# Peptides against a protein of PDB entry 5YCA: the designs that were tried, part 68

Target 1, 132 residues: chain A of PDB entry 5YCA
Amino acid sequence: RSLPAERNPLYKDDTLDHTPLIPKCRAQVIEFPDGPATFVRLKCTNPESKVPHFLMRMAKDSSISATSMFRSAFPKATQEEEDLEMRWIRDNLNPIEDKRVAGLWVPPADALALAKDYSMTPFINALLEASS

## One batch from the design tools (peptide; made by RFdiffusion4, then SolubleMPNN)

Design b2_p14_8_s4 (from b2_p14_8, 5 letters changed)
Fold by OpenDDE base, seed 1:
Structure b2_p14_8_s4 (fold): chain B 132 residues (1-132), chain A 14 residues (1-14)
Amino acid sequence: as target 1 above (132 residues)
Amino acid sequence: MPPMSLEELEKLFE
């Protein structure tokens, strides 16, 4: 598959220690029509554009938004590029489409696989380890 | 009934 050419400079080094990011994660309860759900989130700001994105994990099953990962990693990606990647995820990983929140959500192992591809390993490790 | 967009969810985060 072909990933977008330009990546968020925040993710320039995939080998960094993730532990300093753990305290930066926050849990929040969100109200939905079918009831409340807790999300763990990590605010990630592109150091060049200063545009923030949230990486997010569902507390209940530890699913992580692959769509949010992609959007954070590739700030200049087109919708077509996103669609191609989401199709790849559907074909190669184990995503779910949640009833409450849009996009593809993937289990922890898949999230870490994507993190390697997107150079986001420290951030996903922190997100997975943070308390809910 | 339709799922909330990721953009909408982000707006709810503190």
Scores: peptide ipSAE 0.750, ipTM 0.955, DockQ to the pose 0.904
Fold by OpenDDE base, seed 3:
Structure b2_p14_8_s4 (fold): chain B 132 residues (1-132), chain A 14 residues (1-14)
Amino acid sequence: as target 1 above (132 residues)
Amino acid sequence: MPPMSLEELEKLFE
């Protein structure tokens, strides 16, 4: 598959130690119509644009928002490029469409596969290891 | 009801 050409410079080195990022993750309870749910999130700021995005994990099942990963990794991606990647994820991984929050949510193994593709492995490792 | 958007969820994060 083809990924967008321009990647967030925050993710320039996929081999960095993830452990310093763990304490930057935060857990928060969010209220939904069917009750509360805890999310673990990591604020990721593009060092060039200064625009922040959150990577996010559902605490209950450790599902991670693939859509948020994509949007963070590829800040200039078009909607068409996002749609193509989301279709690829549906065809090749095991995403869930959650009734509470939009986008595709993937289990940890799939999140790490995407992280490798998007060069954000340290960030996803930290997000997965953070407490909730 | 429909899922909350990712943008709306991000707004809730402190």
Scores: peptide ipSAE 0.750, ipTM 0.955, DockQ to the pose 0.907
Fold by OpenDDE base, seed 5:
Structure b2_p14_8_s4 (fold): chain B 132 residues (1-132), chain A 14 residues (1-14)
Amino acid sequence: as target 1 above (132 residues)
Amino acid sequence: MPPMSLEELEKLFE
C-alpha cells in the first residue's frame, strides 16, 4: 500500500532505544457517561514544527489508537489519505471501533505491525511497557 | 451517545 510522502522527523530512526521513553508515558483516568476509563498516553512533539500529538493506549485491554499513530506519523496527510489507510487497517488487521472514543483501536501485535510501517517502533514499545 | 473525538480526548490529557 501507499503511505503519505512526508513523515514526522521524530520518527526518522526506528532502531532507537525505547527505554528512555517509558517514564515519559502518563496514565490518566477519563470520565465517560458509562464510567471511568484509564488511558496511558505519550506526548510526541514534532522537532521541527513543535506541534505535539498524543499516542494512546487503553489500560484495560492494551488497545492502541491506530488513528492517532497515523496522524502523528504523517502530519501533512489529507483526510482522503487517512481514510484509505483506515480502510487498509480494517481489511488487513484486527481493529475495533470503541463506543467511548472515536477512530480505530488495534491490539498490541497490530500496533507493532503499524509501528514498523510508520517507523514508530520505539514509541509503541514504550507505550505498551508503561504502567497504568 | 456518540464516541468522543480523538481531538477532544487529547484536550483532556495533562
Scores: peptide ipSAE 0.749, ipTM 0.955, DockQ to the pose 0.905
Fold by OpenDDE base, seed 4:
Structure b2_p14_8_s4 (fold): chain B 132 residues (1-132), chain A 14 residues (1-14)
Amino acid sequence: as target 1 above (132 residues)
Amino acid sequence: MPPMSLEELEKLFE
């Protein structure tokens, strides 16, 4: 597969220690028609554009939004590039399409696989270790 | 019922 050419400079170094990011994660209860659900989120700001984006995990099963990961990693990606990556995820990983929130949600192992591809490992490790 | 968009969810955070 071909990932977008330009990546968020926030993710320039995949080897950074994730520990300092853990306390930056926040848990929040969101109300849905079928009841409340807790999400853990990490606000990630592109250091060049100053545009923030949230990485997010469903507390109940630790599923992480792959779509949000992609959008954060590749701020200039086209819709076609996103669609192509989402298709790749469907074909190669184990995503779910949650009835409450759109996009593809992947289990922790898949999230870490994507994190490696997107150079987001510290951020996803922190998101997974944070309390809910 | 259609799922909430990621953009909408982000707006709810904080």
Scores: peptide ipSAE 0.750, ipTM 0.955, DockQ to the pose 0.902

## One batch from the design tools (peptide; made by RFdiffusion4, then SolubleMPNN)

Design b2_p15_3_s1 (from b2_p15_3, 6 letters changed)
Fold by OpenDDE base, seed 2:
Structure b2_p15_3_s1 (fold): chain B 132 residues (1-132), chain A 15 residues (1-15)
Amino acid sequence: as target 1 above (132 residues)
Amino acid sequence: SAPPLSLEELEALME
């Protein structure tokens, strides 16, 4: 697969200590037609554009939004590039499609594999360790 | 049944 050439400068160093990010995570209950669901989220702001994105974990099964990871990591990605990566995830990982929220959601091990590819390991480690 | 929220809509609820 071919990932986009330009990456969010927030993720320039994949080796940073993740522990300072843990208290920055927040749990939030969101109301859906079939009832409430809790998410753990981490606000990630691109230091150049100042545009924030949220990395998100479902509290119940610890699934993480792979689509949100991709969009945060690659701010100038085309729709074709996103579609290509989502296809790769379907073919190579274990994503689920949730009826309440769009995008591909992956289990923790898959999220960490993607995090390595996207150079955002500290952020995903923090998101996984945060309480709900 | 209602379609799933987009990620943009979910993110907006978090702000």
Scores: peptide ipSAE 0.675, ipTM 0.936, DockQ to the pose 0.872
Fold by OpenDDE base, seed 1:
Structure b2_p15_3_s1 (fold): chain B 132 residues (1-132), chain A 15 residues (1-15)
Amino acid sequence: as target 1 above (132 residues)
Amino acid sequence: SAPPLSLEELEALME
């Protein structure tokens, strides 16, 4: 597969220590028609554009939004590029399509695999380690 | 049943 050429400069170094990011994560309860669900989120602001994106983990099963990861990592990606990557995820990983929220949600191991590809490892490690 | 929230909508709820 091919990933978009331009990446969010926030993720320029995949080897940074993730521990300072852990306390920046926040848990939040969101109400859905079938009941409340807790999400752990990490606000990630592109230092160049100043546009924020939230990386998100479902507290209950630790699933992480792969779609949000992609959108944060590749701010100038086309819809076609996103669709291509989401198809790749469907074909190669173990995503879940949740009834409550859109996008592909992946288990922790898959999230870390994507994080490596997107140069987001510190951020995903922090998101996974944060309390809910 | 209601459609799922978009990621944009979900993100908009985040504080």
Scores: peptide ipSAE 0.677, ipTM 0.937, DockQ to the pose 0.877
Fold by OpenDDE base, seed 3:
Structure b2_p15_3_s1 (fold): chain B 132 residues (1-132), chain A 15 residues (1-15)
Amino acid sequence: as target 1 above (132 residues)
Amino acid sequence: SAPPLSLEELEALME
């Protein structure tokens, strides 16, 4: 597969220690028609554009938003590029489509595989390790 | 049934 050419400079080094990011994560309860659900989130700000994205984990099953990972990693990606990557994820990983929230959500192991591809391993490690 | 929240809408709810 072909990933977008430009990557968020926040993710220039995939090997950094993730532990300083853990206390930056926050848990939040969101109300849905079928009841409340808790999310753990990490605000990630592009140091050049100053545009933030939230990386997000469902507390219940630790699923991570792959779509949010992609959008954070590739701020100039086209919709076509996103669609291609989401199709790749469907074909090669184990995503779920949730009734309450859009996008593809993947289990922890898949999230870490994507994190390696997107050079954002420290951020996903922190998100997974944070308490809910 | 109600449609799922978009990721943009979900992010907008984040504190």
Scores: peptide ipSAE 0.675, ipTM 0.936, DockQ to the pose 0.891
Fold by OpenDDE base, seed 5:
Structure b2_p15_3_s1 (fold): chain B 132 residues (1-132), chain A 15 residues (1-15)
Amino acid sequence: as target 1 above (132 residues)
Amino acid sequence: SAPPLSLEELEALME
């Protein structure tokens, strides 16, 4: 597959220590028609554009939003590039489509595989280790 | 059933 050419400079170094990011994560209860659900989120701000994205984990099963990871990693990606990557994820990983929230959500192991591809390993490790 | 929230809508709810 071909990933977008420009990556968020926040993710320039995949080898950084993730532990300082853990206390920056926040757990939040969101109300849905079928009841409440807890999400853990990490605010990730592009240091050049100052535009934030939230990386998100469902507390119940630790699923991570792959779509949010992609959008954070590749801020200038086209819709076509996103669609291509989401199809790759469907074909090669084990995503779920949740009835409550849009996008593809992947289990922790798949999230870490994507994190390696997107140079986001410290951020995904922190998100997975944070309390809910 | 109601459609899922978009990721943008979900982000807008986050503190």
Scores: peptide ipSAE 0.676, ipTM 0.936, DockQ to the pose 0.876

Design b2_p15_3_s2 (from b2_p15_3, 6 letters changed)
Fold by OpenDDE base, seed 3:
Structure b2_p15_3_s2 (fold): chain B 132 residues (1-132), chain A 15 residues (1-15)
Amino acid sequence: as target 1 above (132 residues)
Amino acid sequence: SLPPLSLEELEALLS
């Protein structure tokens, strides 16, 4: 597969220590028609554009939003590039489509595989280790 | 600290 050419400079080094990011995560309960669900999120701001994106985890099963990961990693990606990557994820990983929230959500192991591809491993490690 | 997100904001962010 082909990933977008330009990557968020926030993710220039995939080998950095993730532990300082853990306390930056926040948990929130969201009320849905069928009941409440807790999400953990991490605000990631592009140091050049100053545009933030939220990385997000479903607290109960630790599913991570792959869509949010992609949008944060590739801020100038086209809709076509996103669609191609989401199709690749459907074909090669184990995503779920939750009726309550948009995008593709993947289990922790898949999230870490994507994190390696997108050079954002410290951020996903922190998101997975944060309390809910 | 992060402000609370509405369901609409979550869906807009992820869609």
Scores: peptide ipSAE 0.429, ipTM 0.862, DockQ to the pose 0.099
Fold by OpenDDE base, seed 4:
Structure b2_p15_3_s2 (fold): chain B 132 residues (1-132), chain A 15 residues (1-15)
Amino acid sequence: as target 1 above (132 residues)
Amino acid sequence: SLPPLSLEELEALLS
């Protein structure tokens, strides 16, 4: 696969200690037609453009939004590039499609594999370790 | 049935 050329400068260093990011995560209950569900989110702001994205985890099963990871990592990606990556994820990882929310959601091990590819390891580790 | 929330809508709710 081919990832977009330009990456969010927030993720320039994949070796950072993730522990300072843990208290920056926040949990929130969202009401859906079939009942409540808790999400944990981490606000990630591009230091150049100042555009924020939320990295998101379903608290119950620790599924991570792969789509949100991609959009945060590659702010100038085209829709075609996103579609290509989502297809790769579908073919090579173990995503789930939740009826309540859009995008591809992946289990923790897959999220960490993507985090390595996107240079987001500290952020995903923090998101996974945060309390809900 | 209702459509799933978009990621943009979910982010808005979580803001």
Scores: peptide ipSAE 0.555, ipTM 0.908, DockQ to the pose 0.936
Fold by OpenDDE base, seed 5:
Structure b2_p15_3_s2 (fold): chain B 132 residues (1-132), chain A 15 residues (1-15)
Amino acid sequence: as target 1 above (132 residues)
Amino acid sequence: SLPPLSLEELEALLS
């Protein structure tokens, strides 16, 4: 597959220590028609554009929003590039589509595989280790 | 059934 050419400079170094990011994560309960669900989020701000994106985890099963990862990693990606990557994820990983929220959500192991591809490993490790 | 929340809507709620 071909990933977008320009990556968020926030993710320039995939080898950084993730532990300082853990206390930056926040948990919040969202009310849905079928009942409440807890999400954990990490605010990720592009240091050049100052545009933030939230990386998001479902607390119950630790599913991570792959779509949000992609949008944070590749802020100038086209819709066609996003669609291509989401199709790759469907074909090669084990995503779920939750009826409550949009996008593809992947289990922790898949999230870490994507994190390696997107140079986001410290951020996904922190999101997975944060309390809920 | 209600439509799912968009990621933008979810992000707004979590902000």
Scores: peptide ipSAE 0.557, ipTM 0.909, DockQ to the pose 0.925
Fold by OpenDDE base, seed 2:
Structure b2_p15_3_s2 (fold): chain B 132 residues (1-132), chain A 15 residues (1-15)
Amino acid sequence: as target 1 above (132 residues)
Amino acid sequence: SLPPLSLEELEALLS
């Protein structure tokens, strides 16, 4: 696969300590047509563009939005590049398509694999360790 | 603290 050339400068250092990010995460119960579900989210703001994205975890099964990870990591990605990556995830990882929300959601181990590829390991570690 | 996300906002982010 070929990832986009430009990455969010927020993720320039994949080796940073994740623990300061844990208290920045927030849990929220969202009402869906079939009932409530709790999500944990982390607001990630691009330091250059000042555009925020939310990294998201489903509290119940700890699934993480791979789509949100990709969009945060690669702010100038084309739709074609996103589609290519989502197909790669389907073929190589274990994603779930949840009927309540859009995008691909992956289990923690897969999320950490993607995080390494996208250079956002501290952020995903924090998101996984945050309470719900 | 972060403001709450609506269902519509969540779907918009991930769609």
Scores: peptide ipSAE 0.417, ipTM 0.858, DockQ to the pose 0.084

Design b2_p15_3_s3 (from b2_p15_3, 6 letters changed)
Fold by OpenDDE base, seed 5:
Structure b2_p15_3_s3 (fold): chain B 132 residues (1-132), chain A 15 residues (1-15)
Amino acid sequence: as target 1 above (132 residues)
Amino acid sequence: SPAPLSLEELEALME
């Protein structure tokens, strides 16, 4: 597959220690028609544009929003590029489509595989280790 | 069943 050419400079070094990011994560209860659900989120701000994105984990099953990862990693990606990557994820990983929230959500192992591809390993490790 | 929240809407709810 072909990923977008420009990547968020926040993710320039995939080898950094993730532990300082753990206390940056926050757990939050969101109300849905069928009841409350807890999410753990990590605010990731592009150091050049100053535009933030939230990386997100469902507390119950530790599923990670792959769509949010992609949008954070590739801020100039087209909708077509996103669609192509989401199709690749469907064909090669084990995503779920949740009834409460949009996008593709992947289990921890798949999230870490994507994190390697997107150079986001420290951020996804922190998100997975944070308390809920 | 109700439509899912968009990711943008979900982010808007986050503190």
Scores: peptide ipSAE 0.669, ipTM 0.935, DockQ to the pose 0.886
Fold by OpenDDE base, seed 2:
Structure b2_p15_3_s3 (fold): chain B 132 residues (1-132), chain A 15 residues (1-15)
Amino acid sequence: as target 1 above (132 residues)
Amino acid sequence: SPAPLSLEELEALME
């Protein structure tokens, strides 16, 4: 697969200590037609553009939004590049499609594999360790 | 059955 050439400068160093990010995570209950669901989220702001994205974990099964990871990591990605990566995830990892929220959601081990590819390991480690 | 929220809509609820 071919990932986009330009990456969010927030993720320039994949080796940073993740522990300072843990208290920055927040749990939030979101109401859906079939009832409430809790998410743990981490606000990630691109230091150049100042545009924030939220990395998100479902509290119930610890699934993480791979689509949100991709969009945060690659701010100038085309729709074709996103589609290509989502297809790769379907073919190589274990994603689920949730009926309440769009995108691909992956289990923790898959999220960490993607995090390594996207250079955002500290952020995903923090998101996984935060309480709900 | 209602359609799922987009990720953009979900993020908007978090802000």
Scores: peptide ipSAE 0.669, ipTM 0.935, DockQ to the pose 0.870
Fold by OpenDDE base, seed 4:
Structure b2_p15_3_s3 (fold): chain B 132 residues (1-132), chain A 15 residues (1-15)
Amino acid sequence: as target 1 above (132 residues)
Amino acid sequence: SPAPLSLEELEALME
């Protein structure tokens, strides 16, 4: 696969200690037609553009939004590039498609594999370790 | 059944 050329400078160093990011995560209950669900989220702001994205974990099964990871990591990606990566994820990882929320959601091990590819390891480690 | 929330809509709900 071919990932987009330009990456969010927030993720320039994949070796950073993740522990300072843990208290920045927040748990929130969202109401859906079939009942409430808790999400843990981490606000990630591109230091150049100042545009934020939320990295998101479903509290119940620890699934992570792969689509949100991609969009945060690659702010100038085209829709075609996103579609290509989402297809790769479907073919190579173990995503789920939730009826309540859009995008591909992946289990923790897959999220960490993507985090390595996107240089987001500290952020995903923090998101996974945060309480709900 | 109702359509799922988009990621943009989900983010908009987050505080």
Scores: peptide ipSAE 0.670, ipTM 0.935, DockQ to the pose 0.893
Fold by OpenDDE base, seed 3:
Structure b2_p15_3_s3 (fold): chain B 132 residues (1-132), chain A 15 residues (1-15)
Amino acid sequence: as target 1 above (132 residues)
Amino acid sequence: SPAPLSLEELEALME
């Protein structure tokens, strides 16, 4: 597969220690028609554009938003590029489509595989390790 | 059934 050419400079080094990011994660309860659900989130700000994205984990099953990972990693990606990557994820990983929230959500192992591809391993490690 | 929240809407709810 082909990933977008430009990557968020926040993710220039995939090998950094993730532990300083853990206390930056926050848990939040969101109300849905069928009841409340807790999310753990990490605010990631592009150091050049100053545009933030939230990386997000469902507390219940530790699923991570792959779509949010992609959008954070590739700030100039086209909708076509996103669609192509989401199709790749459907074909090669184990995503779920949740009734309450849009996008593809993947289990921890898949999230870490994507994190390696997107050079954002420290951020996903922190998100997974944070308490809910 | 109700439509899912978009990721943009979900992010907008984040504190």
Scores: peptide ipSAE 0.670, ipTM 0.935, DockQ to the pose 0.888

Design b2_p15_3_s4 (from b2_p15_3, 6 letters changed)
Fold by OpenDDE base, seed 3:
Structure b2_p15_3_s4 (fold): chain B 132 residues (1-132), chain A 15 residues (1-15)
Amino acid sequence: as target 1 above (132 residues)
Amino acid sequence: APAPMSLEELEALLS
């Protein structure tokens, strides 16, 4: 597959220690029609554009928003490029489409596979290890 | 059932 050409400079080094990012994560309860659900989020700000994106994990089953990972990693990607990557994820990984929140959500192992591709490993490790 | 919340809306709530 082809990923977008320009990547968020926040993710320039995939080998950094993730532990300093853990306390930057925040857990929050969100109310849905069928009841409350807890999410863990990590604010990721592009150091050049200063535009933030949030990486997000469902606390209960540790599913991570692959769509949000993609949008954070590739800030100049088109909708078409996003759609192509989401199709690849459907074909090659094990995503779920949650009834409460849009986008593709992937289990931890798949999230780490994507993180390697997107150079986001420290951030996803931190998000997975954070308390909820 | 109602449509899923958008990621943009969820992100706004988590801000």
Scores: peptide ipSAE 0.681, ipTM 0.934, DockQ to the pose 0.893
Fold by OpenDDE base, seed 4:
Structure b2_p15_3_s4 (fold): chain B 132 residues (1-132), chain A 15 residues (1-15)
Amino acid sequence: as target 1 above (132 residues)
Amino acid sequence: APAPMSLEELEALLS
């Protein structure tokens, strides 16, 4: 696969301690047609563009939005590049397509694999360890 | 069945 050339400078160092990010996570209940569901989110702001993205975890099964990870990591990616990566995820990982929320959601182990590829390990570790 | 909520809409709710 071919990842986009430009990466969010927020993720320039994949080796940083993740613990300071844990208290920045927030849990919130969202109402859906079939009932409520809790999400944990971490606001990630591109230090150059000042554009924020939210990394998101479903509290119940700890699934992480791979689509949101990609969009945060590669702010200038085209739709075609996103589609290519999502196809790769479908073919190589274990994504879940949730009927309540769009995008690909992956289990914790897969999220950490993607985090390594996207240089987001501290952020995903924090998101996974945060309380719900 | 209703269509899934978009990630953009979910993000807006969580912001």
Scores: peptide ipSAE 0.678, ipTM 0.934, DockQ to the pose 0.898
Fold by OpenDDE base, seed 5:
Structure b2_p15_3_s4 (fold): chain B 132 residues (1-132), chain A 15 residues (1-15)
Amino acid sequence: as target 1 above (132 residues)
Amino acid sequence: APAPMSLEELEALLS
């Protein structure tokens, strides 16, 4: 498949040690109509533009927001490019569409597969290992 | 059932 041409320079090296990122993650309880749910987030700031995005994990089942990963990795992507990638994810991985929060959420193995494609492996490893 | 919360709103709450 084709991915957007320009990638966030934060993700230029997929081989970096992820452990320094673990303590940067934060857990927070969010109230929903069906009850509370805990999310773990990691703030990822583009070193050139200084624009932050948050990578997000549902604490209970470790689902990761694939949509947020894509938006962080490809800050100049069009809506059409995002839609194409989300369709690819639906066709090739095992995403869920949660009733409480928008976007596609994928299990850890799928998140790591996407992380390899987007050059985000250290960040997703840290997000998955962080406490909730 | 209510519509799901947007990712933008969730991100704002988590910031």
Scores: peptide ipSAE 0.681, ipTM 0.934, DockQ to the pose 0.905
Fold by OpenDDE base, seed 2:
Structure b2_p15_3_s4 (fold): chain B 132 residues (1-132), chain A 15 residues (1-15)
Amino acid sequence: as target 1 above (132 residues)
Amino acid sequence: APAPMSLEELEALLS
């Protein structure tokens, strides 16, 4: 696979301590047609563009939005590049397609694998450790 | 069955 060339400068250092990010996460109950579900989110603002993206975890099973990870990591990615990566995830990881929310959602281990590829390990560690 | 909520909509709700 080929990841986009330009990455969000927020993720320039994959080795940073994640613990300061934990208290920045927030849990929120979202109402869906079939009932409520809790999500944990971490606001990630591109330091250059000032555009925020939210990394998101389903509280119940700790699934993390791989699609949101990709979009945050690669703000200039084309739809074709996103589609290619999502297909790669389907073929190589263990994503689920939730009926309540769009995109691919991956279990914690897969999220951490993607985080390494996208250079956002501290952020995913924090998101996984945050309370819900 | 209703369509899934978009990530953009979810993000808006969580913002």
Scores: peptide ipSAE 0.681, ipTM 0.934, DockQ to the pose 0.888

